# Designs tried in a protein design run: peptides against a protein of PDB entry 3QIS. Part 265

Target 1, 334 residues: chain A of PDB entry 3QIS
Amino acid sequence: PSLELSRREFVFENVKFRQLQKEKFQISNNGQVPCHFSFIPKLNDSQYCKPWLRAEPFEGYLEPNETVDISLDVYVSKDSVTILNSGEDKIEDILVLHLDRGKDYFLTISGNYLPSCFGTSLEALCRMKRPIREVPVTKLIDLEEDSFLEKEKSLLQMVPLDEGASERPLQVPKEIWLLVDHLFKYACHQEDLFQTPGMQEELQQIIDCLDTSIPETIPGSNHSVAEALLIFLEALPEPVICYELYQRCLDSAYDPRICRQVISQLPRCHRNVFRYLMAFLRELLKFSEYNSVNANMIATLFTSLLLRPPPNLMARQTPSDRQRAIQFLLGFLL

## One batch from the design tools (peptide; made by RFdiffusion4, then SolubleMPNN)

Design b2_p25_1_s2 (from b2_p25_1, 15 letters changed)
Fold by OpenDDE base, seed 3:
Structure b2_p25_1_s2 (fold): chain B 334 residues (1-334), chain A 25 residues (1-25)
Amino acid sequence: as target 1 above (334 residues)
Amino acid sequence: DKKKEEEHRKRLEALREEAFNAPDA
């Protein structure tokens, strides 16, 4: 069997978080026999492509002189955004288009990723006084590495870090401040807040706005701003309640004094973000007559975002663990 | 409560699926 490919090199320029890009090419059976094609994993890979890439169709049959269009879809989800923001991964891949009893055809995928404040650590964002797109990529790497080292030091040292000559980090990321301040000012009376989804176009505008600017006002509906906050919290590489404290939160869920003590042990930025979110959500609950929001709904919604089980425990979360996690958050909302 | 979280998660997932299935602009 033999194939002709219309293109073998693909460039995805300016790839962004949650923005789909597609590139199409044709494959033609220029042989005399039917062929089965499939994208196959490279040596030592489990998948035929990186998590941010998809081929459609990824397999099929071609009769002699038949042609099929294949779409290469690039989409950076929450699952790929962090590794792309850090530069650990890049918009580069090699696809292997295999013919049964035939040859392998190699496709080169390349491009550039534009960093997002979504999927960036709270620690790194607290060090970013400017929009992430104004920060050199080399400095983003340094900020993530330094942020990891400070998180470790803050967990190990009960001693206040000496106020060395390093620029004082923000108390909370500017992006979180902007989202929550907007919701506090404009969305407390918003009916069905956090219950109505945002618009995809408005979400993209909010993301691009936060990545590129420090706006006076966030664009879009209150629902889109609320959804953007949820997407932001979901995309965090480390949840607002660090994985290391997950079990202690569950164990303390029915003791409000111990719950507050557990939160006091969070890294400064995480603790500040948690307290800021809880203050906002308690204020939002005062307007329950207008916004139809209740503590149990909010606790349930935010539990999956703020108090995520460690990756090794995700598959093992019991209904009891989830109820304890909800109860933990309820103790800060009531 | 669990229903609302699950409905919200499904909406977040649907927004991702819509992004992956968006027609070519």
Scores: peptide ipSAE 0.020, ipTM 0.525, DockQ to the pose 0.018; fails the geometry check
Fold by OpenDDE base, seed 4:
Structure b2_p25_1_s2 (fold): chain B 334 residues (1-334), chain A 25 residues (1-25)
Amino acid sequence: as target 1 above (334 residues)
Amino acid sequence: DKKKEEEHRKRLEALREEAFNAPDA
């Protein structure tokens, strides 16, 4: 079997979070026998491509002189955004197109990723006084490392953050402030808030706005801004309630006094974001007659975002644990 | 309307201040 490929090198410029890019190429059976093709893992890889890349179709059959179009789809989800923001991963891959009883054909994937505030830690964002796209990549790495160390020190109740030398971090990320301020100002009376999905085009504009500060005001509908807040919280590498406190939140779920004590033990940025979000959500609930938002809906929705089980416990979450997690948040909404 | 919006803005500013200035009790 033999194939001819129309292209073997692919460049994906300016890859962004949640923005699908596609490159297409043709493969033609220039042999005399039918062939089956598949993308196969490299020797040390479990998958034929990185998590942000997909081939469609990834396998198929070609008769002699048949041609098929293959789409290479680049899409950065919440599962890849953090490692791309840090530069731990890059928009580079090699695909192996295998022919059954034939040769391997190598495809080179390259490009550049544009960092996002989505998938960046709360600690790092609190240290960013300017839009993430204005921050040099080298400084993003330093901010993530420093943010990890600050979180660890805060959890250990060690040295009071020496208020002296470094530029004081923001109390909450500017991106969360912008989203919540917009929703508070414009969306308190929005019917079906957090129930109606946003528009994908508007979501992309909102993400770009938060990443660049362009435009000056958040674009899109209230539904798109509300969904952008949910996407932001979901994309956090660590949830607003740190994984270390997850079990204590469940154990305290029916004692409002202990719940408040657990929240007081969060790192400063996480604690501030939690209190700020709860304050905002309590204000939305005052407008329930207009926005159709109720405490049970909000608690159920935000529990999965704010109080995620640690990765090692995710597969073991019981219905009882989920109900305790919801009850924990209800104690801050009621 | 504008008075309710301004009162609401002030409540959110106060909630922001309370969220940020909550004494470490």
Scores: peptide ipSAE 0.020, ipTM 0.468, DockQ to the pose 0.633
Fold by OpenDDE base, seed 5:
Structure b2_p25_1_s2 (fold): chain B 334 residues (1-334), chain A 25 residues (1-25)
Amino acid sequence: as target 1 above (334 residues)
Amino acid sequence: DKKKEEEHRKRLEALREEAFNAPDA
């Protein structure tokens, strides 16, 4: 079996969070026999490609002189954004296009990723006084490493972080402040807030705006700004309520005093973000007659974002655990 | 992928639907 490939090198320039890029190529059976093609894992890999890449189709049959178009699709989801922001992963891969009983064809994938405030830790973002795109990549790595160390220190030491002579961290990420301040100013009377989806084009503009600037006004509809907040919270490498406190939140869900004690044990940035969000959501609930938003709705929506089960428990979450998680948040909304 | 983007959108939509269809406890 033999194939001809129209292209073998692919460059994905300026890859961004949630922005799909596509490159296409053709494969042609220039042999005399039918062939089966498939993308196969490299020797030590479980998958034929990195999580942010896909081939479509990834396998198929070609008759002699048949041609098929293959799409190489690059999409950075919440599952890949953090490792790309840190530079732990890069827009580089090698795909192996295998022919059954034939040879391998290698495809080179390359490109560059543009860091996002989405998928960056709350700790790192609290240290970023400028847009993430103004921060040198080397400094982003240092800020993420330092963020982990500060989180651990804040969990171990109830000691107020000594305000060393370095610029004090922000109390909350500027991105969260911008999103929530916009929603507070302009969206409290917005009918169907958090119910109506945002526009994808506006979401991309909001992401790009937060990554590149400190705007006076966020672009897009209130629905798009509201959805951008949800996407931001979902994309956090660790939820606003740290995984270490998940079970304690469930166990305390019906005791408002214990719930507040659990929240007090969060790292400073996580605790501040949680309190800021709860304050905003309580304000939003005062306008329920205008925005059609109720406490149960908000608690249910935000529970999945703020109080995520640890990855090892995600498959074991019971309906009772979910109801306890909702009840935990309700105690801060009512 | 448009499919992953669409799956992500559908997931957020499903979270909204679930939040809005959650029975008043």
Scores: peptide ipSAE 0.013, ipTM 0.429, DockQ to the pose 0.023
Fold by OpenDDE base, seed 2:
Order: C-alpha cells, then sequence, then structure tokens
Structure b2_p25_1_s2 (fold): chain B 334 residues (1-334), chain A 25 residues (1-25)
C-alpha cells in the first residue's frame, strides 16, 4: 500500500487559549490495493499527539484512488494552558501516520503560543503590573518559579515575608479586579447572572482584552464577563483555596470560626482574592430580587471553582465531600 | 449587619485602589 499526502508541514501561528485553529490536508491512496491508515503513538508515548492537538479522522480505510480530508485541530484548554504559558510545552509535535503493511509518514506540527493571564498563577499575576503579552517570556518563567517559592515560604513560615522586595505585589491580580469591578458596576441588577451563558465571540474578546490591555471597561455583555470570571477561576493552576487546605476546609465546614482560621492560612494573594470574591458575591446577593441569584446557587457554582480537590483525590470525591465543600463556602456568603 | 457590609464594600474599594493606583515607579 502507498499514500500521497497533499502536505506534511503545518504551522499554527498565534495559538491562543480557547481559540480553535484548524489545518486541513488530503491523503490519497495512490496504490493498487485498499489500505487502512491510523495515527499511532511514537515510542514511549501513550497518545498519537499532544493534548492540545487532534486529528479528525484519526483512522480510516481508503480504496484505490480514494481521497480523504484530515483536519488537524489545535485547541488549548485549561488542561494545557499552564504548561504553554510557562514555555514548558510548545506548539510543536510530530505525528506518525501509519499505513497497515506499508510505510510511516511523518507530519511536522509547529507554531507559536501567545501567553494568557488565564492559566497563570495568582502569585505571578500579582507581580505583573502590565498585561501578560507585554511581559517577556523569560520573565514569565522567572515569575512562575518565584511564585512557587513564595507560596512554599508563606505556607512554611506562617510569618509575613519581610516585604523588602523593591516592588510590592498587587493585593489581587488586575485581571480579577477588572472582571469583578465591571460586574459590581454593571451586573448587580442583571437577571440570571451566572445562569445565562456568555457569547463565545465576546469571551474571546474579553480574554484578548485582559491579555493585551488594562481597559477602563471590559467588552461584551454582563453574561460574557460573568462567564469569563468563571473560566478564569477554573483555569488557575492552583485554585483560590490552595490544594493543601482542601481537607481542612471539608473538616471545618460546620464551624465558622475554624473556616475563617483556615482561610487566614492561605498565601496573601489567594487570601485577598478569596475575600474579594466573597465580598463581591455577598453584594450581588443583596440584589437577589433583581438578578435571581441565591446563596445556594452561588455556593454550588463557586465551590467547584474555588475549592477543587487535589488531582490525586479528584476521582475519589464523595457526594458528602461536595456537600461539605458547599457548606464551607456558604459560611462566607451568609 | 449593615456596618460589616459597609466595611466589606470599603475593603473592596481599597483593594481596587491598591490594584490600580500602584504608581508606576
Amino acid sequence: as target 1 above (334 residues)
Amino acid sequence: DKKKEEEHRKRLEALREEAFNAPDA
């Protein structure tokens, strides 16, 4: 069997968080026998491609002189955004198109990723005075490494780190501030806030706006701005309540005094973001007659974002653990 | 408690001012 490929090199320019890109090519059976094709894993890989890449179809049959279109889809989800922001991973891959009883055909995937404030740590964002797209990639790596070291020091020492560094970090990320300030100013009377989905085009404009500028006003509907806040919180590599405190939050869920003590042990940026969000959500609940937002809905929605189980426990979360997590958050909303 | 709500609103406003009014050094 033999295949002809219309191209073997693919370049994905300016790949962004949650923006689908597609590149198509054709494969043709130029042999005299039917053939089966499949994308296969490289040696030691479990998958035929990186998590941000997909081929469609990834396998199939071709009769002699038959042609099929294959789509290569690049999509950076919350699961790939952090490692691409840090430059630990890149928009580079090699695909192996295997022909049964035939040859392997290699496809080269390349491109560039544009960093996002989505999927960046709260610690790193608190150090960024400018939009992430204005920050050199080398400095992003340093800010992530330093953010990890400061988190570890803050957890171990229980002492305020001596703020002797020349540039004081922001109390909260400017991106969270912009989202919450917009919602506070314009969305308190918005009916079905956090219940109505945003528009995908508006969400992309909001993400691009936060990555590239410090606007006076965020573009899009109140629903799109509200959903952008949810996406931001979901994409955090470390949730607003750090994984190390997850079990203690569940254990304290029915004691409001212990709950407040657990939150006081969060790193400064995480603690500030938590208090800022809780203050906003309590203000939003005062307008429940206008916005149809209630404490149980808000607690259920935000608990999944703010109080995530550690990756090693995610598969083991019981309905009881989820109810305790909701009860923990309710103690800050009521 | 209206006083705690007003203190929370003022803290939100202060966190806002600190986030934006950090002077460019």
Scores: peptide ipSAE 0.017, ipTM 0.468, DockQ to the pose 0.073

Design b2_p25_1_s3 (from b2_p25_1, 17 letters changed)
Fold by OpenDDE base, seed 1:
Structure b2_p25_1_s3 (fold): chain B 334 residues (1-334), chain A 25 residues (1-25)
Amino acid sequence: as target 1 above (334 residues)
Amino acid sequence: SSLLEQLHQQRLEQLRQEAFNAPEA
């Protein structure tokens, strides 16, 4: 079997969080026999590509002189955004297009990623006074390392943050603040808030706006701004309630005093964000006649975002655990 | 204005001032 490939080198410029990019190429069976093609893992890899890349189709049959278009799709989800923001991963891959009983054909994927405030830690964002696109990548790495150290210090309750050191971290990320401020000002009377999805184009504009500027007003509908807040919370590498406190939140779910004590043990930025979000959500609930928002809906929606099970427990989450998690959050909404 | 509106406005002004006063890297 033999294939001819129209292209073998692909460059994905300015890859962004949640922005799909597609590059197409043709493969042609220039042989005299039918051939089966497939993208195969390299010897040390479990998958044929990185999580932010896919080929479609990834396998198929070609008759002699048949041609098929293959799409290479680059999409940075919540699962890849953090490692791309830190520069731990890059928009670089090599695909192996295998021909059954034939040769391997190598495809080179390259490009650049544009960092996002989405998928960045709360600790790092509390140190970022400017939009993430204005922060040098080297400084992003330093901010992630410093964020880890601050999380540890805050959990250990040991070091009074020396009030005298120069740049005081923000109490909450500016991005969360901008989203919540917009929703508070403009969306309290919005019918079906958090129940109606946003527009994908508006979500991309909101992400780009938060990554590149400190706007006076967030672009898009109230529904898109509301969904952007949900996406932001979902994309956090560490949820607003840190994984270390997950089980304690479940265990305390029916004791409001213990729940408040558990929240008091969160890292400063996480604790501030949690209290800020709960204050906002309680304010939205006062407008329930206008926005159709109720405590059970909000608790159910935000529990999955704020109180995520640790990765090792994800597969074991019981309906009882989910109910306890909802009950924990309800104790802050009511 | 709710306590939230005041906190919001105060925080916007702080964020704007901090963003303007942040040394250009």
Scores: peptide ipSAE 0.020, ipTM 0.599, DockQ to the pose 0.059
Fold by OpenDDE base, seed 2:
Structure b2_p25_1_s3 (fold): chain B 334 residues (1-334), chain A 25 residues (1-25)
Amino acid sequence: as target 1 above (334 residues)
Amino acid sequence: SSLLEQLHQQRLEQLRQEAFNAPEA
């Protein structure tokens, strides 16, 4: 069996978080026998491609002189955004198109990723006074490494935050502030807030706006701005309530006094973001007659975002654990 | 309202001052 490929090199320029890019190519059976093709893993890989890449179709049959179009789809989800922001991973891969009883065909994938404030740590964002796209990639790496070390020092209660570092970090990320300020000003009377989905085009504009600027006004509907806040919280590598405190939040869920003590042990940026979001959500609840927002809905929605189980426990989360997590958050909304 | 509004206004002014006082590189 033999194939002819219309293209073997693919370049994905300016790849962004949640923005789908597609490149198509044709494969043709230029042999005299039917053939089966498949994308196969390299010798040391479990998958035929990186998590941000997909081929469609990834396998198939071709009769002699038959041609099929293959789409290479690049999509950076919450699962790949953090490692691409840090430069630990890159928009580079090699695909192996295997022909049954034939040869392998190699496809080269390359490109560049544009960093996002989505999928960046709260610690790093609190140190970024400018939009992330204005920050040199080398400085992003340094900010992430330093942010990890500050988180660990803050959790260990060992070092008083040296008030003497010449650049004081922001109390909360500017991106969270911009989203919450917009929602507070314009969305308190918005019917079905956090219940109506945003527009995908508006969500992309909001993400690009936050990555590239410090706007006076966020573009899009109140629903799109509200969903952008949810996407931001979901994409955080470390949730607003750090994984180390997850079990203690569940254990304290029915004691409001212990709940407040657990939150006081969060790293400064995480604690500030938590208190800021709770203050905002309590303000929205005062307008429940207009916005249809209630404490149970908000607690259920935000608990999954703010109080995530550690990766090692994610598969083991019981319905009881979810109810305790919701009860923990309700104690800050009521 | 008042504490959240004050927190918003103070941060807007800080973010604007920090964004404008970053030297043009």
Scores: peptide ipSAE 0.021, ipTM 0.621, DockQ to the pose 0.052
Fold by OpenDDE base, seed 4:
Structure b2_p25_1_s3 (fold): chain B 334 residues (1-334), chain A 25 residues (1-25)
Amino acid sequence: as target 1 above (334 residues)
Amino acid sequence: SSLLEQLHQQRLEQLRQEAFNAPEA
């Protein structure tokens, strides 16, 4: 069996978080026998492609002289955004298109990724005074490394961070502040807030706005801005309540005094973000007659975002653990 | 911008004061 490929080199320019890009090519059976094609893993890989790439179809049959279009889809989800922001991964891959009893055909994927504040740590964002797109990638790496070291120090040492000569970190990320300030100003009376999905185009504009500071005001509907906040919290590499405190939050869920003590042990940026979000959500609850927002709905929604089980415990989360997690958050909303 | 930082600090301080002044239930 043999194939002819219309193209073998693909360039994905300016890849962004949650923005789908597609490149298409044709494969034609120029042989005399039917062939089965499939994308196969390389010897050291478990998958035929990186998590941000997909081929559609990834396998199929071609009769002699048959042609099929294959779509190469590049999509950066929450699962790939952090490693792309840090430059640990890149928009580069090699796909192996295998023919059954035939040859391998290599496809080269290349491109560039544009960093996002989505999927960046709270600690790194608190050090970023400029939009992430204005920060050199080399400096993003340094900010992430410094952020990790500061988080560890703040967890180990209850010592107030010495007011050393480094520019003081922001108390919360500017991106969270922009989202929450917009929602507080414009969305407190929005019916079905956090219950109605945003528009995908508006979400992309909001992400681009936060990443670039263009435009000066967050675009889109209140629903899109609300969903952007949820997406932001979901995309955090470390949840607002650090994984190390997860079990203690569950164990304290029915004691409001212990709950407050657990939160006091969070890293400064995480603690500030948590308190800021709880203050905002309590303010939204005052407008429940207008926005249809209630404490149980908010607690249920935000618990999954703010109080995620550690990766090793995710598969073992019981209904009781989920209820304790909700109860923990309710103690800050009531 | 220095203004965004100032507005940010003011708003965060306001929300903190509101959170502290929330009556103990």
Scores: peptide ipSAE 0.027, ipTM 0.537, DockQ to the pose 0.129
Fold by OpenDDE base, seed 5:
Structure b2_p25_1_s3 (fold): chain B 334 residues (1-334), chain A 25 residues (1-25)
Amino acid sequence: as target 1 above (334 residues)
Amino acid sequence: SSLLEQLHQQRLEQLRQEAFNAPEA
């Protein structure tokens, strides 16, 4: 069996969070026999590609002189955004196109990733005074390390040492503030807020706007701005309620006093973001006659974002645990 | 909540002014 490939080198320039890029190539059976092709894992890999890459089709059968178009799709989801923002992973891969009883064909994937405030820690974002695209990548690493140390100090109840005249971190990320300030000003009367999806083009514009600027106004519809807030919260590497406090939130769900004590133990930035979001959501609930937003809907929606189960428990989350998580959040909305 | 929001709003207004006054590098 033999294949001809129209291309073997692929460059994905300016890869962004949630922006699909596609590169296509053709494979042709230039042999005299039918052939089966498949993308196969490299030695010691479990998958044929990195999580942000896929081939479509990833396998197939070609008769002699048959051709097929293969799409290489690059898509940075919430599952890959954090490791790309930190530079732990890069837009680089090698695909092995295997031909049954034939040879391997190597495809080189390369490119560059543009960092996003989406998938960046709350601690790092509170230290970022400029848009993330203005922050040197070397400083992003330092900000993530400092963020980890601040989280540990907060959990250990260590008094923050008098860090000298180093510029005080923001109380909440500017990105969250911009989203919430827009929604508060313009979306309190928006019918079906958080129930109607945004436009994908507008979501990309909002992400790009928050990554590159400190805008006076966020572009797009109120629905797109609302969905951008949900996407932001979903993409956080550590949820607004840290995983370490998850079980304590469930255990306290019916005691509003204990719930407030649990929240007081969050890292400063997480605690501030939680209180800020709860204040905003309580304000939206005053306009329920206009925006169709109710406490149960909001609690259900935001619980999945703010109070995520730890990765090891995610597959074991019972309906009772979900209901406790909702009740925990309801105690801050009512 | 309101005091935190006000302090944060003042800080963002400073950041906007700094962003506009930074020459495009």
Scores: peptide ipSAE 0.020, ipTM 0.582, DockQ to the pose 0.039

